# Ledger of designs, part 26: peptides against a protein of PDB entry 6KZJ

Target 1, 71 residues: chain A of PDB entry 6KZJ
Amino acid sequence: SPDLLSEVSEMKQDLIKMTAILTTDVSDKAGSIKVKELVKAAEEEPGEPFEIVERVKEDLEKVNEILRSGT

## One batch from the design tools (peptide; made by RFdiffusion4, then SolubleMPNN)

Design b2_p16_1_s1
Fold by OpenDDE base, seed 3:
Structure b2_p16_1_s1 (fold): chain B 71 residues (1-71), chain A 16 residues (1-16)
Amino acid sequence: as target 1 above (71 residues)
Amino acid sequence: LDLVMKILKRVEALLK
């Protein structure tokens, strides 16, 4: 529906804004970080939605392990 | 932080 599509579009825009904030903050704090290379590497993922979801899941599992170990 | 950025970009790609 038009309402659902509008909500998804807004979510996408918010995520883009958050990405920009995080990348700029990292660049400001660490002058040697190549932010553009990190962004391009992330964009070269498979275009199929299921494959993207699975890769996000794998990354979240890595975050979970880091949080549990404290490292 | 690098991992977080990669996650966000993948989510953005999903929403295209």
Scores: peptide ipSAE 0.073, ipTM 0.569, DockQ to the pose 0.458
Fold by OpenDDE base, seed 5:
Structure b2_p16_1_s1 (fold): chain B 71 residues (1-71), chain A 16 residues (1-16)
Amino acid sequence: as target 1 above (71 residues)
Amino acid sequence: LDLVMKILKRVEALLK
């Protein structure tokens, strides 16, 4: 359904925005810590908000593909 | 459906 695709796309975009906010917020507070290292650290700690957002975003991409293709 | 439920669980975790 195009309406469901629109909803999924909106959620994906929101999660991208949240990811950016979390990344910048942590980077600003961390000072010397590189963003790429923070991403890796989040991947090692799946309970952290940044990693949760990234996982949800990734899963939403899969849902979007299913809704778009019908498969 | 399992994927959707996984997403919802992760969203719930984010809100905790």
Scores: peptide ipSAE 0.060, ipTM 0.570, DockQ to the pose 0.177
Fold by OpenDDE base, seed 4:
Structure b2_p16_1_s1 (fold): chain B 71 residues (1-71), chain A 16 residues (1-16)
Amino acid sequence: as target 1 above (71 residues)
Amino acid sequence: LDLVMKILKRVEALLK
């Protein structure tokens, strides 16, 4: 449905923004993204894109450690 | 962390 597609598109956009926050030196003073606002919103709503991306980052850190250690 | 960041950038690119 159009409503579902709109929701998925919004989630995708949020994931892109969260990934940018985590992978680049983004400041709250950037015109397009307020990091503190997005972080606070994610803290109030478990399972939102920010938390998902954080979990992915954590998993990838574990992968990186395994690759470095050989274990 | 460098590898993680590279992978996350790739994920971002795939989401676009």
Scores: peptide ipSAE 0.058, ipTM 0.581, DockQ to the pose 0.116
Fold by OpenDDE base, seed 2:
Structure b2_p16_1_s1 (fold): chain B 71 residues (1-71), chain A 16 residues (1-16)
Amino acid sequence: as target 1 above (71 residues)
Amino acid sequence: LDLVMKILKRVEALLK
């Protein structure tokens, strides 16, 4: 479905954005309002990259438990 | 953060 492909593509883009936020040496950009704004927005709004990452993390942990225990 | 970054990189690779 084109809608499902669009959703996956959007998720990918959000994950890339979150990666950039987390891997950026924020010490040099600590004064940049743009970086702070992006981090804050990612934490506050449902469906933003931070929450997507947390959901993916949780799901992968669940998958790992199932594979490890067989249950 | 290390775990999150690893997950992100893996997911990015899988989505390519």
Scores: peptide ipSAE 0.060, ipTM 0.573, DockQ to the pose 0.125

Design b2_p16_1_s2
Fold by OpenDDE base, seed 2:
Structure b2_p16_1_s2 (fold): chain B 71 residues (1-71), chain A 16 residues (1-16)
Amino acid sequence: as target 1 above (71 residues)
Amino acid sequence: LELVLEILKRVEALLK
């Protein structure tokens, strides 16, 4: 669907903007080389779309565990 | 926050 493709494209652009804002904000506050390295590592993450989805799912599970444990 | 950034970059890669 052309409408769905347009929506996905818009979502991509929003995600890029959000990532840039968060990266810049963290870099300005923490002076952290770790953020730049993390961004680069994430961009170079290998795999087919399915494998990327599985890694995102794993990270979301980690977030869930943090929220449940309060740590 | 670092984890959130990593997730966002992976989703960005998926949307390429």
Scores: peptide ipSAE 0.071, ipTM 0.552, DockQ to the pose 0.448
Fold by OpenDDE base, seed 5:
Structure b2_p16_1_s2 (fold): chain B 71 residues (1-71), chain A 16 residues (1-16)
Amino acid sequence: as target 1 above (71 residues)
Amino acid sequence: LELVLEILKRVEALLK
């Protein structure tokens, strides 16, 4: 349905935004109201794009550690 | 961490 397609599109856009937040140096924008609002909103709803990206980041970090340590 | 961030940036680019 058009509603489902719009929902998926919005979800993808939100995922992109969350990825951008995580890939930027948050220290430079730690005071950004928009970033804090997005983080809060993502934590309020389980499975929101921020949580998904955080899980992916954590898994990729594990892979990175394995590659760096050889273990 | 830099590698992870780079991968995430690439994923973001692929989603666009």
Scores: peptide ipSAE 0.061, ipTM 0.570, DockQ to the pose 0.121
Fold by OpenDDE base, seed 4:
Structure b2_p16_1_s2 (fold): chain B 71 residues (1-71), chain A 16 residues (1-16)
Amino acid sequence: as target 1 above (71 residues)
Amino acid sequence: LELVLEILKRVEALLK
């Protein structure tokens, strides 16, 4: 629906803003992020969005482990 | 922090 598409676009814009804020503060340290590989993984097949979601899920699990461990 | 940035980029890629 148009409402869902507008919500997704707003979410995308928020993520771009967060990325910009975080990268400006840590630009000297964050230069190792393989952004091009992440973009490449999104464009090819109908199954790639699912693969991205699974990778995000894995990363969120890692974040949770870090927060729980106190590191 | 690098991991957080990577997560954000993956989500951005999903939303392209």
Scores: peptide ipSAE 0.070, ipTM 0.559, DockQ to the pose 0.471
Fold by OpenDDE base, seed 3:
Order: sequence, then C-alpha cells, then structure tokens
Structure b2_p16_1_s2 (fold): chain B 71 residues (1-71), chain A 16 residues (1-16)
Amino acid sequence: as target 1 above (71 residues)
Amino acid sequence: LELVLEILKRVEALLK
C-alpha cells in the first residue's frame, strides 16, 4: 500500500534524524567516546530483520535492568 | 547512552 510505505518511510527518516542529533550531541560533549566506532559496530551486526529485532529486544532488557538497579 | 545509540542504528537497519 502506498500509504503504508510512505508512513514507514517517514518513520525511518525521523529515526535517522534523531540518531544524527544524538551522535552529534554526544560527540560534542564527550571527550572520550568514539561515536563513529559505535555506529559502525552496530552496522556490522544487523543480519536479517528478525535477528535485528531480537538484538534490540536484548538491548532494551539491559536498559531496563540498569534503570531498575540504578547502576 | 552508548547502548541507546546502538539500538537506534539497529532500528534504522530494520527499516531499510
């Protein structure tokens, strides 16, 4: 459906914009973080779409644990 | 914060 494809395309574009803002903000404020290396490492991992979803799920669980523990 | 950036990049790859 053209409408669904357009909506997904817009979501993709918004996510790219958010990523660019976060990477530049971190790069400007952090003196030691290697932003480019982190981005490239993420690009080397993706694999098939289902595998990407599973890795995102695992990462979100790690975030959840950090928030609950405060560490 | 590094983990968040990695998640965002993986989501971008999913949407390609």
Scores: peptide ipSAE 0.069, ipTM 0.552, DockQ to the pose 0.471

Design b2_p16_1_s3
Fold by OpenDDE base, seed 4:
Structure b2_p16_1_s3 (fold): chain B 71 residues (1-71), chain A 16 residues (1-16)
Amino acid sequence: as target 1 above (71 residues)
Amino acid sequence: LDLVLEILKRVEALLK
């Protein structure tokens, strides 16, 4: 439905923003993460919402590792 | 981070 598509679009934008925040906040600890590349990839691929979710999951895993290790 | 988790849960629900 149009409402569902609008909701997914909004969530996509929020995920992009939060992914950028996560990558910048953990970049010093989680290795070289290119925010620009992530955003670009999200815009180019037809499965971009799913890919964004997977990247966010990866970022969450990195955050978890940092919290667990204390580094 | 809390927002990300919330959105992830919503997306996962939609993908089911």
Scores: peptide ipSAE 0.072, ipTM 0.578, DockQ to the pose 0.114
Fold by OpenDDE base, seed 2:
Structure b2_p16_1_s3 (fold): chain B 71 residues (1-71), chain A 16 residues (1-16)
Amino acid sequence: as target 1 above (71 residues)
Amino acid sequence: LDLVLEILKRVEALLK
């Protein structure tokens, strides 16, 4: 529906803004980390939408492990 | 934090 498409588009824009905030914050704090190159590498990840979702799922599982272990 | 950035970019790619 038009409402759902508008919502997805807004979500996309919010994600772009969040990424920009995080990259600038990391760049200011880390000084030596080439965040811009890491962002480009992540954006160039190959795969169909399903494969992208699976990679996101794997990354979320890694986050869960870090939170659970405290490391 | 690097992982969070990677997740965000993958989600952005999905929404294109």
Scores: peptide ipSAE 0.071, ipTM 0.564, DockQ to the pose 0.476
Fold by OpenDDE base, seed 5:
Structure b2_p16_1_s3 (fold): chain B 71 residues (1-71), chain A 16 residues (1-16)
Amino acid sequence: as target 1 above (71 residues)
Amino acid sequence: LDLVLEILKRVEALLK
């Protein structure tokens, strides 16, 4: 279905945007993207971009802790 | 290091 393909494409695009925020300097680029809306839109169904991004975010936080503490 | 690499792989997979 064209609608399903479009929806999947949009979801993927949202994921890419969120990923970019997490992988770049959040302070500089996060303000231009409606992150809050993207999070809400992807939260309803398991396996959607939001869940993947949140896992990546969580892992990045762990990495940051290791880099900061040296442990 | 393994965690860093795993994250990078996840990001890469999402961009494909």
Scores: peptide ipSAE 0.060, ipTM 0.560, DockQ to the pose 0.125
Fold by OpenDDE base, seed 3:
Structure b2_p16_1_s3 (fold): chain B 71 residues (1-71), chain A 16 residues (1-16)
Amino acid sequence: as target 1 above (71 residues)
Amino acid sequence: LDLVLEILKRVEALLK
Protein backbone atom coordinates (compact mmCIF):
# COMPACT_ATOMS: atom_id res chain seq x y z
CA SER B 1 0.00 0.00 0.00
CA PRO B 2 1.11 3.60 -0.43
CA ASP B 3 1.27 4.06 3.36
CA LEU B 4 3.50 1.00 3.84
CA LEU B 5 5.78 2.04 0.98
CA SER B 6 6.10 5.51 2.51
CA GLU B 7 7.06 4.04 5.90
CA VAL B 8 9.69 1.77 4.34
CA SER B 9 11.07 4.71 2.38
CA GLU B 10 11.36 6.76 5.58
CA MET B 11 13.13 3.89 7.35
CA LYS B 12 15.60 3.64 4.47
CA GLN B 13 16.33 7.35 4.60
CA ASP B 14 16.87 7.21 8.37
CA LEU B 15 19.34 4.33 8.00
CA ILE B 16 21.26 6.26 5.35
CA LYS B 17 21.47 9.24 7.71
CA MET B 18 22.65 7.10 10.62
CA THR B 19 25.27 5.40 8.45
CA ALA B 20 26.58 8.77 7.30
CA ILE B 21 26.84 10.01 10.89
CA LEU B 22 28.66 6.88 12.07
CA THR B 23 31.10 6.81 9.14
CA THR B 24 31.99 10.49 9.51
CA ASP B 25 32.29 10.25 13.30
CA VAL B 26 34.55 7.19 13.13
CA SER B 27 36.67 8.66 10.34
CA ASP B 28 37.02 11.96 12.17
CA LYS B 29 37.73 10.48 15.62
CA ALA B 30 39.87 7.49 14.59
CA GLY B 31 42.50 8.58 12.08
CA SER B 32 43.68 5.24 10.64
CA ILE B 33 40.33 3.50 10.15
CA LYS B 34 39.42 3.04 6.49
CA VAL B 35 35.66 3.21 7.03
CA LYS B 36 34.84 4.13 3.42
CA GLU B 37 36.59 1.05 2.07
CA LEU B 38 34.62 -1.21 4.41
CA VAL B 39 31.33 0.42 3.41
CA LYS B 40 32.12 0.07 -0.31
CA ALA B 41 33.03 -3.59 0.23
CA ALA B 42 29.59 -4.11 1.76
CA GLU B 43 28.00 -2.60 -1.36
CA GLU B 44 29.65 -5.32 -3.46
CA GLU B 45 27.58 -7.99 -1.71
CA PRO B 46 24.96 -9.97 -3.65
CA GLY B 47 21.84 -7.98 -4.43
CA GLU B 48 19.44 -10.82 -3.58
CA PRO B 49 17.44 -9.84 -0.46
CA PHE B 50 17.74 -13.30 1.10
CA GLU B 51 21.51 -13.35 0.65
CA ILE B 52 21.79 -9.91 2.26
CA VAL B 53 19.75 -11.08 5.27
CA GLU B 54 21.97 -14.14 5.69
CA ARG B 55 25.10 -11.96 5.62
CA VAL B 56 23.60 -9.68 8.27
CA LYS B 57 22.77 -12.72 10.41
CA GLU B 58 26.35 -13.97 10.18
CA ASP B 59 27.70 -10.56 11.17
CA LEU B 60 25.34 -10.35 14.16
CA GLU B 61 26.55 -13.75 15.32
CA LYS B 62 30.12 -12.43 15.24
CA VAL B 63 29.07 -9.38 17.27
CA ASN B 64 27.37 -11.67 19.78
CA GLU B 65 30.55 -13.73 20.21
CA ILE B 66 32.64 -10.59 20.76
CA LEU B 67 30.20 -9.32 23.40
CA ARG B 68 30.17 -12.66 25.24
CA SER B 69 33.96 -13.03 25.23
CA GLY B 70 34.67 -9.38 26.04
CA THR B 71 37.22 -9.22 23.25
CA LEU A 1 32.51 -0.89 15.08
CA ASP A 2 33.57 -1.61 11.50
CA LEU A 3 31.31 -4.65 11.54
CA VAL A 4 28.38 -2.50 12.67
CA LEU A 5 28.94 -0.13 9.75
CA GLU A 6 29.00 -3.07 7.35
CA ILE A 7 25.71 -4.37 8.77
CA LEU A 8 24.08 -0.97 8.34
CA LYS A 9 25.17 -0.79 4.70
CA ARG A 10 23.74 -4.25 4.01
CA VAL A 11 20.44 -3.22 5.59
CA GLU A 12 20.37 -0.16 3.32
CA ALA A 13 20.88 -2.42 0.32
CA LEU A 14 18.02 -4.66 1.46
CA LEU A 15 15.67 -1.66 1.59
CA LYS A 16 16.43 -0.47 -1.96
Scores: peptide ipSAE 0.070, ipTM 0.564, DockQ to the pose 0.441

Design b2_p16_1_s4
Fold by OpenDDE base, seed 1:
Structure b2_p16_1_s4 (fold): chain B 71 residues (1-71), chain A 16 residues (1-16)
Amino acid sequence: as target 1 above (71 residues)
Amino acid sequence: LDLVMEILKRLLALEK
């Protein structure tokens, strides 16, 4: 439904914002962390809900990598 | 981390 897509898209945007905050204080040198890729993914056509969820999961993994790399 | 956890919870709820 449109409401479900909107909610998932909002969560993705929030995750991107979190990633941006985490990357400001850490080195951009981590090859696995591509902030630009996350931003572009947010601007792309969402597609089906499953596709959006999978993209969010991928973004979450990148956030975890940021956290692990700084520890 | 609170936001990340909230997102995870919502995503898990959607997949059930």
Scores: peptide ipSAE 0.086, ipTM 0.597, DockQ to the pose 0.076
Fold by OpenDDE base, seed 3:
Structure b2_p16_1_s4 (fold): chain B 71 residues (1-71), chain A 16 residues (1-16)
Amino acid sequence: as target 1 above (71 residues)
Amino acid sequence: LDLVMEILKRLLALEK
């Protein structure tokens, strides 16, 4: 369905935007009310792209720690 | 940070 594909595309775009926020230096965006608002809104909604990316990042970091501890 | 950047790169690659 073209409607479902459009929705998936929008979700992907949102995830990309939130990932960009995670990769920016907080100091560079200091004073940006919109960025802070987006971060807070994403934290309030566990299913939103920002929290999904953070969860994936944390899981990958845990895997990395396990691998390093085995050395 | 590096992991997040790699995730971003992979997401962008999925657009193509």
Scores: peptide ipSAE 0.056, ipTM 0.532, DockQ to the pose 0.133
Fold by OpenDDE base, seed 5:
Structure b2_p16_1_s4 (fold): chain B 71 residues (1-71), chain A 16 residues (1-16)
Amino acid sequence: as target 1 above (71 residues)
Amino acid sequence: LDLVMEILKRLLALEK
């Protein structure tokens, strides 16, 4: 439903905002994550629920990669 | 990774 799509999209946007806050403090290795790209992805056409979930998964994997690498 | 997986599980649960 449109409501479900909106809820998932809003959740993604919140996660992007939180990630942006965390990565802005690590200016030295800020090049590890493309925050601008993640924000842009959040503003694009959401599409089907599965597509939204896959984009969220990709974003979270990128975040995890950064945290694990210490950058 | 565990936190990421928990978030993904929540997202997938919304589709059911």
Scores: peptide ipSAE 0.079, ipTM 0.598, DockQ to the pose 0.081
Fold by OpenDDE base, seed 2:
Structure b2_p16_1_s4 (fold): chain B 71 residues (1-71), chain A 16 residues (1-16)
Amino acid sequence: as target 1 above (71 residues)
Amino acid sequence: LDLVMEILKRLLALEK
């Protein structure tokens, strides 16, 4: 479905933005991977809609872990 | 956090 593809793509883009915000804020404090490379890798990762959704879920779980560890 | 919540809402909607 084109509607599903559009929605999944939008969600992926939102997740990329969140990842960029989290990593850029901590990058000055941590010797972390280049934010630009992480964003690029996330944008270039191909996949069917289901595969993209699963990747979004995985990254969202990572965000959750970061939030829990930060409390 | 607002963006995370919106992503979660969208994911939930896709599963219905």
Scores: peptide ipSAE 0.080, ipTM 0.574, DockQ to the pose 0.073

Design b2_p16_2_s1 (from b2_p16_2, 7 letters changed)
Fold by OpenDDE base, seed 1:
Structure b2_p16_2_s1 (fold): chain B 71 residues (1-71), chain A 16 residues (1-16)
Amino acid sequence: as target 1 above (71 residues)
Amino acid sequence: ALDLVMKILQRVEALL
């Protein structure tokens, strides 16, 4: 439905903004990163939704390991 | 960890 699509679109936009903030905090060069480039980078991620979710899960596990190890 | 967070966000953005 149009309402569901609008909600998903807004969520995506918020995630893109969060990505932009994170990149600017880690690199002086990141201040020049355009939102369009972030969208393009996201669209280049291969795989069906399930495969993307599995990769996200794997990355979250790696983050957790880093936090637990203290290294 | 921050690099991985950025990758996660990109993948979630692609999912949506």
Scores: peptide ipSAE 0.087, ipTM 0.584, DockQ to the pose 0.542
Fold by OpenDDE base, seed 3:
Structure b2_p16_2_s1 (fold): chain B 71 residues (1-71), chain A 16 residues (1-16)
Amino acid sequence: as target 1 above (71 residues)
Amino acid sequence: ALDLVMKILQRVEALL
C-alpha cells in the first residue's frame, strides 16, 4: 500500500535524524566523530531483516546489563 | 552505552 510505504519511509527518516543528532552531540564533546562514516556503516549492515533484528536484541541486552551494573 | 545506542539506531535504519 502506498500509504503504508510512506509511513515506513517517514519512520526511517526520523531514525536518520535521531542518529545525526546523537552523533553530532557526541562529536561536539569528543571533538572528531564523522557522521558520514556512521551513516555509511549503517547502510553497509549485512544480513536479512531477521538477522538485523537479532543483532539489535543482542545490543539491547548489553545495554540492559550496563544499566543494571551501573558501569 | 551511547555507542551501543547509536549502533542500534543504525541497524534499525538498515532494517527499514
Scores: peptide ipSAE 0.085, ipTM 0.579, DockQ to the pose 0.528
Fold by OpenDDE base, seed 5:
Structure b2_p16_2_s1 (fold): chain B 71 residues (1-71), chain A 16 residues (1-16)
Amino acid sequence: as target 1 above (71 residues)
Amino acid sequence: ALDLVMKILQRVEALL
């Protein structure tokens, strides 16, 4: 339904914001270290907050597609 | 979709 799709969309946007906060925090703590490398490492580490957020974002996209298409 | 939503909520809870 449009309401469910809207809810999923808002949730996705919130997760994007959380991702931005996490990456910013990592950047702040990393100093001169390659931030992109740390982000990739976080994505590969199971159970780390960044990894969780990225998995959730992917699932939200799938939910969005299902709700939008009805498939 | 509902199963995915439930998984999302569980992952969000783990993140928080």
Scores: peptide ipSAE 0.072, ipTM 0.568, DockQ to the pose 0.194
Fold by OpenDDE base, seed 2:
Order: sequence, then C-alpha cells, then structure tokens
Structure b2_p16_2_s1 (fold): chain B 71 residues (1-71), chain A 16 residues (1-16)
Amino acid sequence: as target 1 above (71 residues)
Amino acid sequence: ALDLVMKILQRVEALL
C-alpha cells in the first residue's frame, strides 16, 4: 500500500532527525538556545525513540505481509 | 542508554 510506504518513509525521516540530534556534539553548542530547543523537541516527541522504532517495525511487518499475501 | 538508542536508530535508518 502506498499509504503504508509513505508512513514508513515519514518515520524514516523522523529517525534521521533524531539520530542527528543525538549524535551532535552539543558540547560546542551547549550554549545555543536553538540546539537546546531541538534537543528538548526530541524529548517532547510523542513516544520515546524506542516507541518510534517499534512503530517502524510494525509498519515494516505490515508491508511484508502485504507483499507476501499479494493484497 | 543513549549509546544503545543511537545504535538502534542507525540500524533502523539503514534498513529503510
């Protein structure tokens, strides 16, 4: 389903954003309000990173079932 | 914990 693929693609983009936030050396920009705001926004994201991963897994499972069943 | 989260995110990102 194109709807499921679009949802997975959107979640991929969210994962990329979260990865970038978590891997940024905030030490150099720890005083930047903008960086702090982004980190806070990531913490305020609906669901912890674990929940996001689980949602992605669920969507991938749905895609796999559709491909396997042909429906 | 943060290190583990980053690894998981990177693995999922690579699969998509």
Scores: peptide ipSAE 0.075, ipTM 0.588, DockQ to the pose 0.074

Design b2_p16_2_s2 (from b2_p16_2, 8 letters changed)
Fold by OpenDDE base, seed 2:
Structure b2_p16_2_s2 (fold): chain B 71 residues (1-71), chain A 16 residues (1-16)
Amino acid sequence: as target 1 above (71 residues)
Amino acid sequence: PLELVMEILKRVEALL
């Protein structure tokens, strides 16, 4: 549906911004994430929106777990 | 650590 597609697209833009902030400030220690490559990936048409959202949810839970554990 | 968070974000962005 158009509402879900717009929500996924907005989420993708937010993730690009977050990644850019992380890579620019800590680029000397963390493996270089190519922002240009992420932008290109963001321009690709999403697959099935529901499947993408579910994968995002799973990965965000992993992020939350890492932040809670301090690893 | 932060490196793992960055890797996860990279993977999420590639899926979207």
Scores: peptide ipSAE 0.105, ipTM 0.610, DockQ to the pose 0.352; fails the geometry check
Fold by OpenDDE base, seed 3:
Structure b2_p16_2_s2 (fold): chain B 71 residues (1-71), chain A 16 residues (1-16)
Amino acid sequence: as target 1 above (71 residues)
Amino acid sequence: PLELVMEILKRVEALL
């Protein structure tokens, strides 16, 4: 539905904003993230919506674990 | 590490 697509679009925009904040807050010595390489890796993933959601869920679980452990 | 978090976020962004 258009409402669902709008909601997903907003979520994407929020993630972009968070990424921008994190990349600007880190010291100039932070390793250069090859965004282009990450995009290519994402393009190789299954394109069906359910598989994408499951991959996002898995990645968010990894983020949660990192934040809890402080590593 | 923060760098790994940023990489994960970029992957998530690319998937959406």
Scores: peptide ipSAE 0.105, ipTM 0.601, DockQ to the pose 0.393
Fold by OpenDDE base, seed 5:
Structure b2_p16_2_s2 (fold): chain B 71 residues (1-71), chain A 16 residues (1-16)
Amino acid sequence: as target 1 above (71 residues)
Amino acid sequence: PLELVMEILKRVEALL
């Protein structure tokens, strides 16, 4: 459904953002301030990336179960 | 730990 696709797309965007934050060299000066804030936010909440991953994992498991059940 | 998270995120990103 379009709602599910929108949700998955949003999740993907968030994962891309998190990946970028985690992979960004904090020494890169120009995009650095917003990135630093995001990195600091991610570092201040070290559980957030794991929580996102766990939610995505759970959703993927649900998708797998649906596919396996044929429903 | 952080590297593992990054790898997982990259893998999930590739799946979506």
Scores: peptide ipSAE 0.072, ipTM 0.588, DockQ to the pose 0.078
Fold by OpenDDE base, seed 1:
Structure b2_p16_2_s2 (fold): chain B 71 residues (1-71), chain A 16 residues (1-16)
Amino acid sequence: as target 1 above (71 residues)
Amino acid sequence: PLELVMEILKRVEALL
């Protein structure tokens, strides 16, 4: 569905912004994320947009747990 | 740790 693809695209943009905020104070040694490579990776990702969103939610929960635990 | 969070975010970005 075009609506699901739009939603996933917006989520991706938000995650990119979050990453930029977290990396602003960290040395450029974290390999430069090339937008073109991210687009290609997204196009090759198996499954429907819903399945991608569920994987993202799982990873975000892991991030949240790390932040809460202080580890 | 912050480094692990950043790695997870990079992986998430690659999935989308």
Scores: peptide ipSAE 0.102, ipTM 0.609, DockQ to the pose 0.353

Design b2_p16_2_s3 (from b2_p16_2, 7 letters changed)
Fold by OpenDDE base, seed 3:
Structure b2_p16_2_s3 (fold): chain B 71 residues (1-71), chain A 16 residues (1-16)
Amino acid sequence: as target 1 above (71 residues)
Amino acid sequence: PLDLVMKILKLVEALL
């Protein structure tokens, strides 16, 4: 529905904003961020949308394990 | 881990 599509588009806009904040804030504190490399990695992600989502899920699991272990 | 988070955000952005 148009309302549901508007909701999804707003979520996308929020993700764009969060990405911009992370890349700029880390660049200011850490000196440099390989933003171009991150964009390239996203664009070169192979596979169908479902396979990409599964890789995202795996990456989120890795983040969760790092946070839980403190390493 | 922050680089990984940023990678994930870009992937989700591309999917939406």
Scores: peptide ipSAE 0.088, ipTM 0.567, DockQ to the pose 0.414
Fold by OpenDDE base, seed 4:
Structure b2_p16_2_s3 (fold): chain B 71 residues (1-71), chain A 16 residues (1-16)
Amino acid sequence: as target 1 above (71 residues)
Amino acid sequence: PLDLVMKILKLVEALL
C-alpha cells in the first residue's frame, strides 16, 4: 500500500541519517563497507532479501550481546 | 562494535 511504502521510505531515510552520523565520528580507518556488494545482493532473486535479513538479525544479536555485557 | 553497527545499518539500507 502507499502508506506502507511511505513508512519504509521514511525508515530508510532515518537509517541513512544514522549511518552518516556514525561514519563522520569514526576515523577513515573503519574498513570500507562494501555497500555496492550489499546492494547487488539485495537486487537479486527473492532468496537474497531473506539471507540479508538473517545476517542483520545475527549481527543485531551480536550487538545486543556487546551492549548487554559491556565487552 | 561500532563498526558492526555501521555494517548493520548499511545492510538494512541495501535491503530497503
Scores: peptide ipSAE 0.089, ipTM 0.575, DockQ to the pose 0.463
Fold by OpenDDE base, seed 5:
Structure b2_p16_2_s3 (fold): chain B 71 residues (1-71), chain A 16 residues (1-16)
Amino acid sequence: as target 1 above (71 residues)
Amino acid sequence: PLDLVMKILKLVEALL
């Protein structure tokens, strides 16, 4: 539905902003992100918006736990 | 660590 697509688009924009903040605040010693690996992951992801939203929720919970644990 | 967080964020961005 248009509402679900709009929600996914908004989440994507917020994630881009969060990434920009983290990349500017961390040292040059941050491990290199393999673009090729990211592309492969994107190709394997289910195309349906619902499955994408559920995966995003899971990943955000993992991020929250990592931040709380300090790892 | 923040490196892992950044990798996860980049993966999520690529998937959306």
Scores: peptide ipSAE 0.100, ipTM 0.599, DockQ to the pose 0.374; fails the geometry check
Fold by OpenDDE base, seed 2:
Structure b2_p16_2_s3 (fold): chain B 71 residues (1-71), chain A 16 residues (1-16)
Amino acid sequence: as target 1 above (71 residues)
Amino acid sequence: PLDLVMKILKLVEALL
C-alpha cells in the first residue's frame, strides 16, 4: 500500500541519518578506522536485491557469532 | 564490530 511504502521510505531516511552519525563520530574519535573505505566498499556492493539481502544475512550471522563467542 | 554494523546499515540503505 502507499502507506507502507511511505513508512519504508521514512525508515530508509532514518538509516541514512544513523549512517551519517556513525561515519562522522567514528572519524572524529577513531583515527585507526578507515571509515571512508568502509563506506565506499558498501556503496560499491554489487548485486540484485536478493544478493544484497543474502550479504546482510551473512553479516548478521557474523554478529551473532561475535555475541555468542565474546570475540 | 562497529565496522560490521556500519557495513550492514549501508547495505540496508541500498536495499530500501
Scores: peptide ipSAE 0.089, ipTM 0.564, DockQ to the pose 0.431

Design b2_p16_2_s4 (from b2_p16_2, 7 letters changed)
Fold by OpenDDE base, seed 1:
Structure b2_p16_2_s4 (fold): chain B 71 residues (1-71), chain A 16 residues (1-16)
Amino acid sequence: as target 1 above (71 residues)
Amino acid sequence: ALELVMEILKRVLALL
């Protein structure tokens, strides 16, 4: 339903915002460490908040595609 | 598709 699509889209957007916060927080802590290296490290650590957020973001995108396609 | 959606929702709920 359109309501479910709206809810999923809002959740996706919230996760994007969370990702931005996490990348900023990691960048601030790392000082001289390159942002790219920090992102890779976060993605390679399954238990780290950034990796979890990105995984859920991907999952929500899949939900959105399912709801949009009607399949 | 429904099974996937349910698993995703479980994961999301665990994060809330």
Scores: peptide ipSAE 0.073, ipTM 0.600, DockQ to the pose 0.101
Fold by OpenDDE base, seed 2:
Structure b2_p16_2_s4 (fold): chain B 71 residues (1-71), chain A 16 residues (1-16)
Amino acid sequence: as target 1 above (71 residues)
Amino acid sequence: ALELVMEILKRVLALL
C-alpha cells in the first residue's frame, strides 16, 4: 500500500536522524557507526512494508532479550 | 552488552 510505504519511509528517516545524533555524540569512544553506510543499505532493502516491519520486530525482540538478561 | 545492542540497532536501520 502506498500509505504504508510512506509511513515506513517516514519512520526510517526519523530513526536515521536519531542514530546520526547519537553516533556523533558517542563517536569518540564507541566504534564509528558509519551513518552513510546505514542510509545506503536501508535504501536498497527490498520488501513490502509488512516484511520490513516483521524483520524490525524480530530484531527489537532480540534487543529486549539482551536487556532482560543483562548480557 | 551495549556493543551488541548497537549492532542490532544498525541492522534494524538497514532493514527499514
Scores: peptide ipSAE 0.102, ipTM 0.622, DockQ to the pose 0.335
Fold by OpenDDE base, seed 4:
Structure b2_p16_2_s4 (fold): chain B 71 residues (1-71), chain A 16 residues (1-16)
Amino acid sequence: as target 1 above (71 residues)
Amino acid sequence: ALELVMEILKRVLALL
């Protein structure tokens, strides 16, 4: 479905964005982006990459539990 | 943990 493909593509873009934030080296230089502050901002914004990551984490944990238990 | 989140992201991105 084109709508589902669009949604998946958007999610992928958001995950890439979050990955970049989490892996960005923080420098003590003026104007440097602080990863901790960006993570906090993303956490406070519904639908933003942090929420997506946490949702995916929860879903993957459920899948893992199902696979381990066999039920 | 941050490392766990990064590993999850790597796995998800590989599937998309």
Scores: peptide ipSAE 0.073, ipTM 0.569, DockQ to the pose 0.136
Fold by OpenDDE base, seed 5:
Structure b2_p16_2_s4 (fold): chain B 71 residues (1-71), chain A 16 residues (1-16)
Amino acid sequence: as target 1 above (71 residues)
Amino acid sequence: ALELVMEILKRVLALL
């Protein structure tokens, strides 16, 4: 239903915001360290907050596609 | 698939 799509979309947006916070925090703590490498390292570390958020974002996109198409 | 949606929702709820 459109209400379910809206709810999933809002949740996805919240997770995008969380991702931005996590990347910003990593950047702030990284100092002179290559932020891009730290982000990639966080993505490769299963169970770390960034990896979890990115996985959930991907899952929510799949949910959105299913709800939109009815498949 | 409905089954996939259900599994994803369970995962999300567990993480929240």
Scores: peptide ipSAE 0.073, ipTM 0.603, DockQ to the pose 0.088

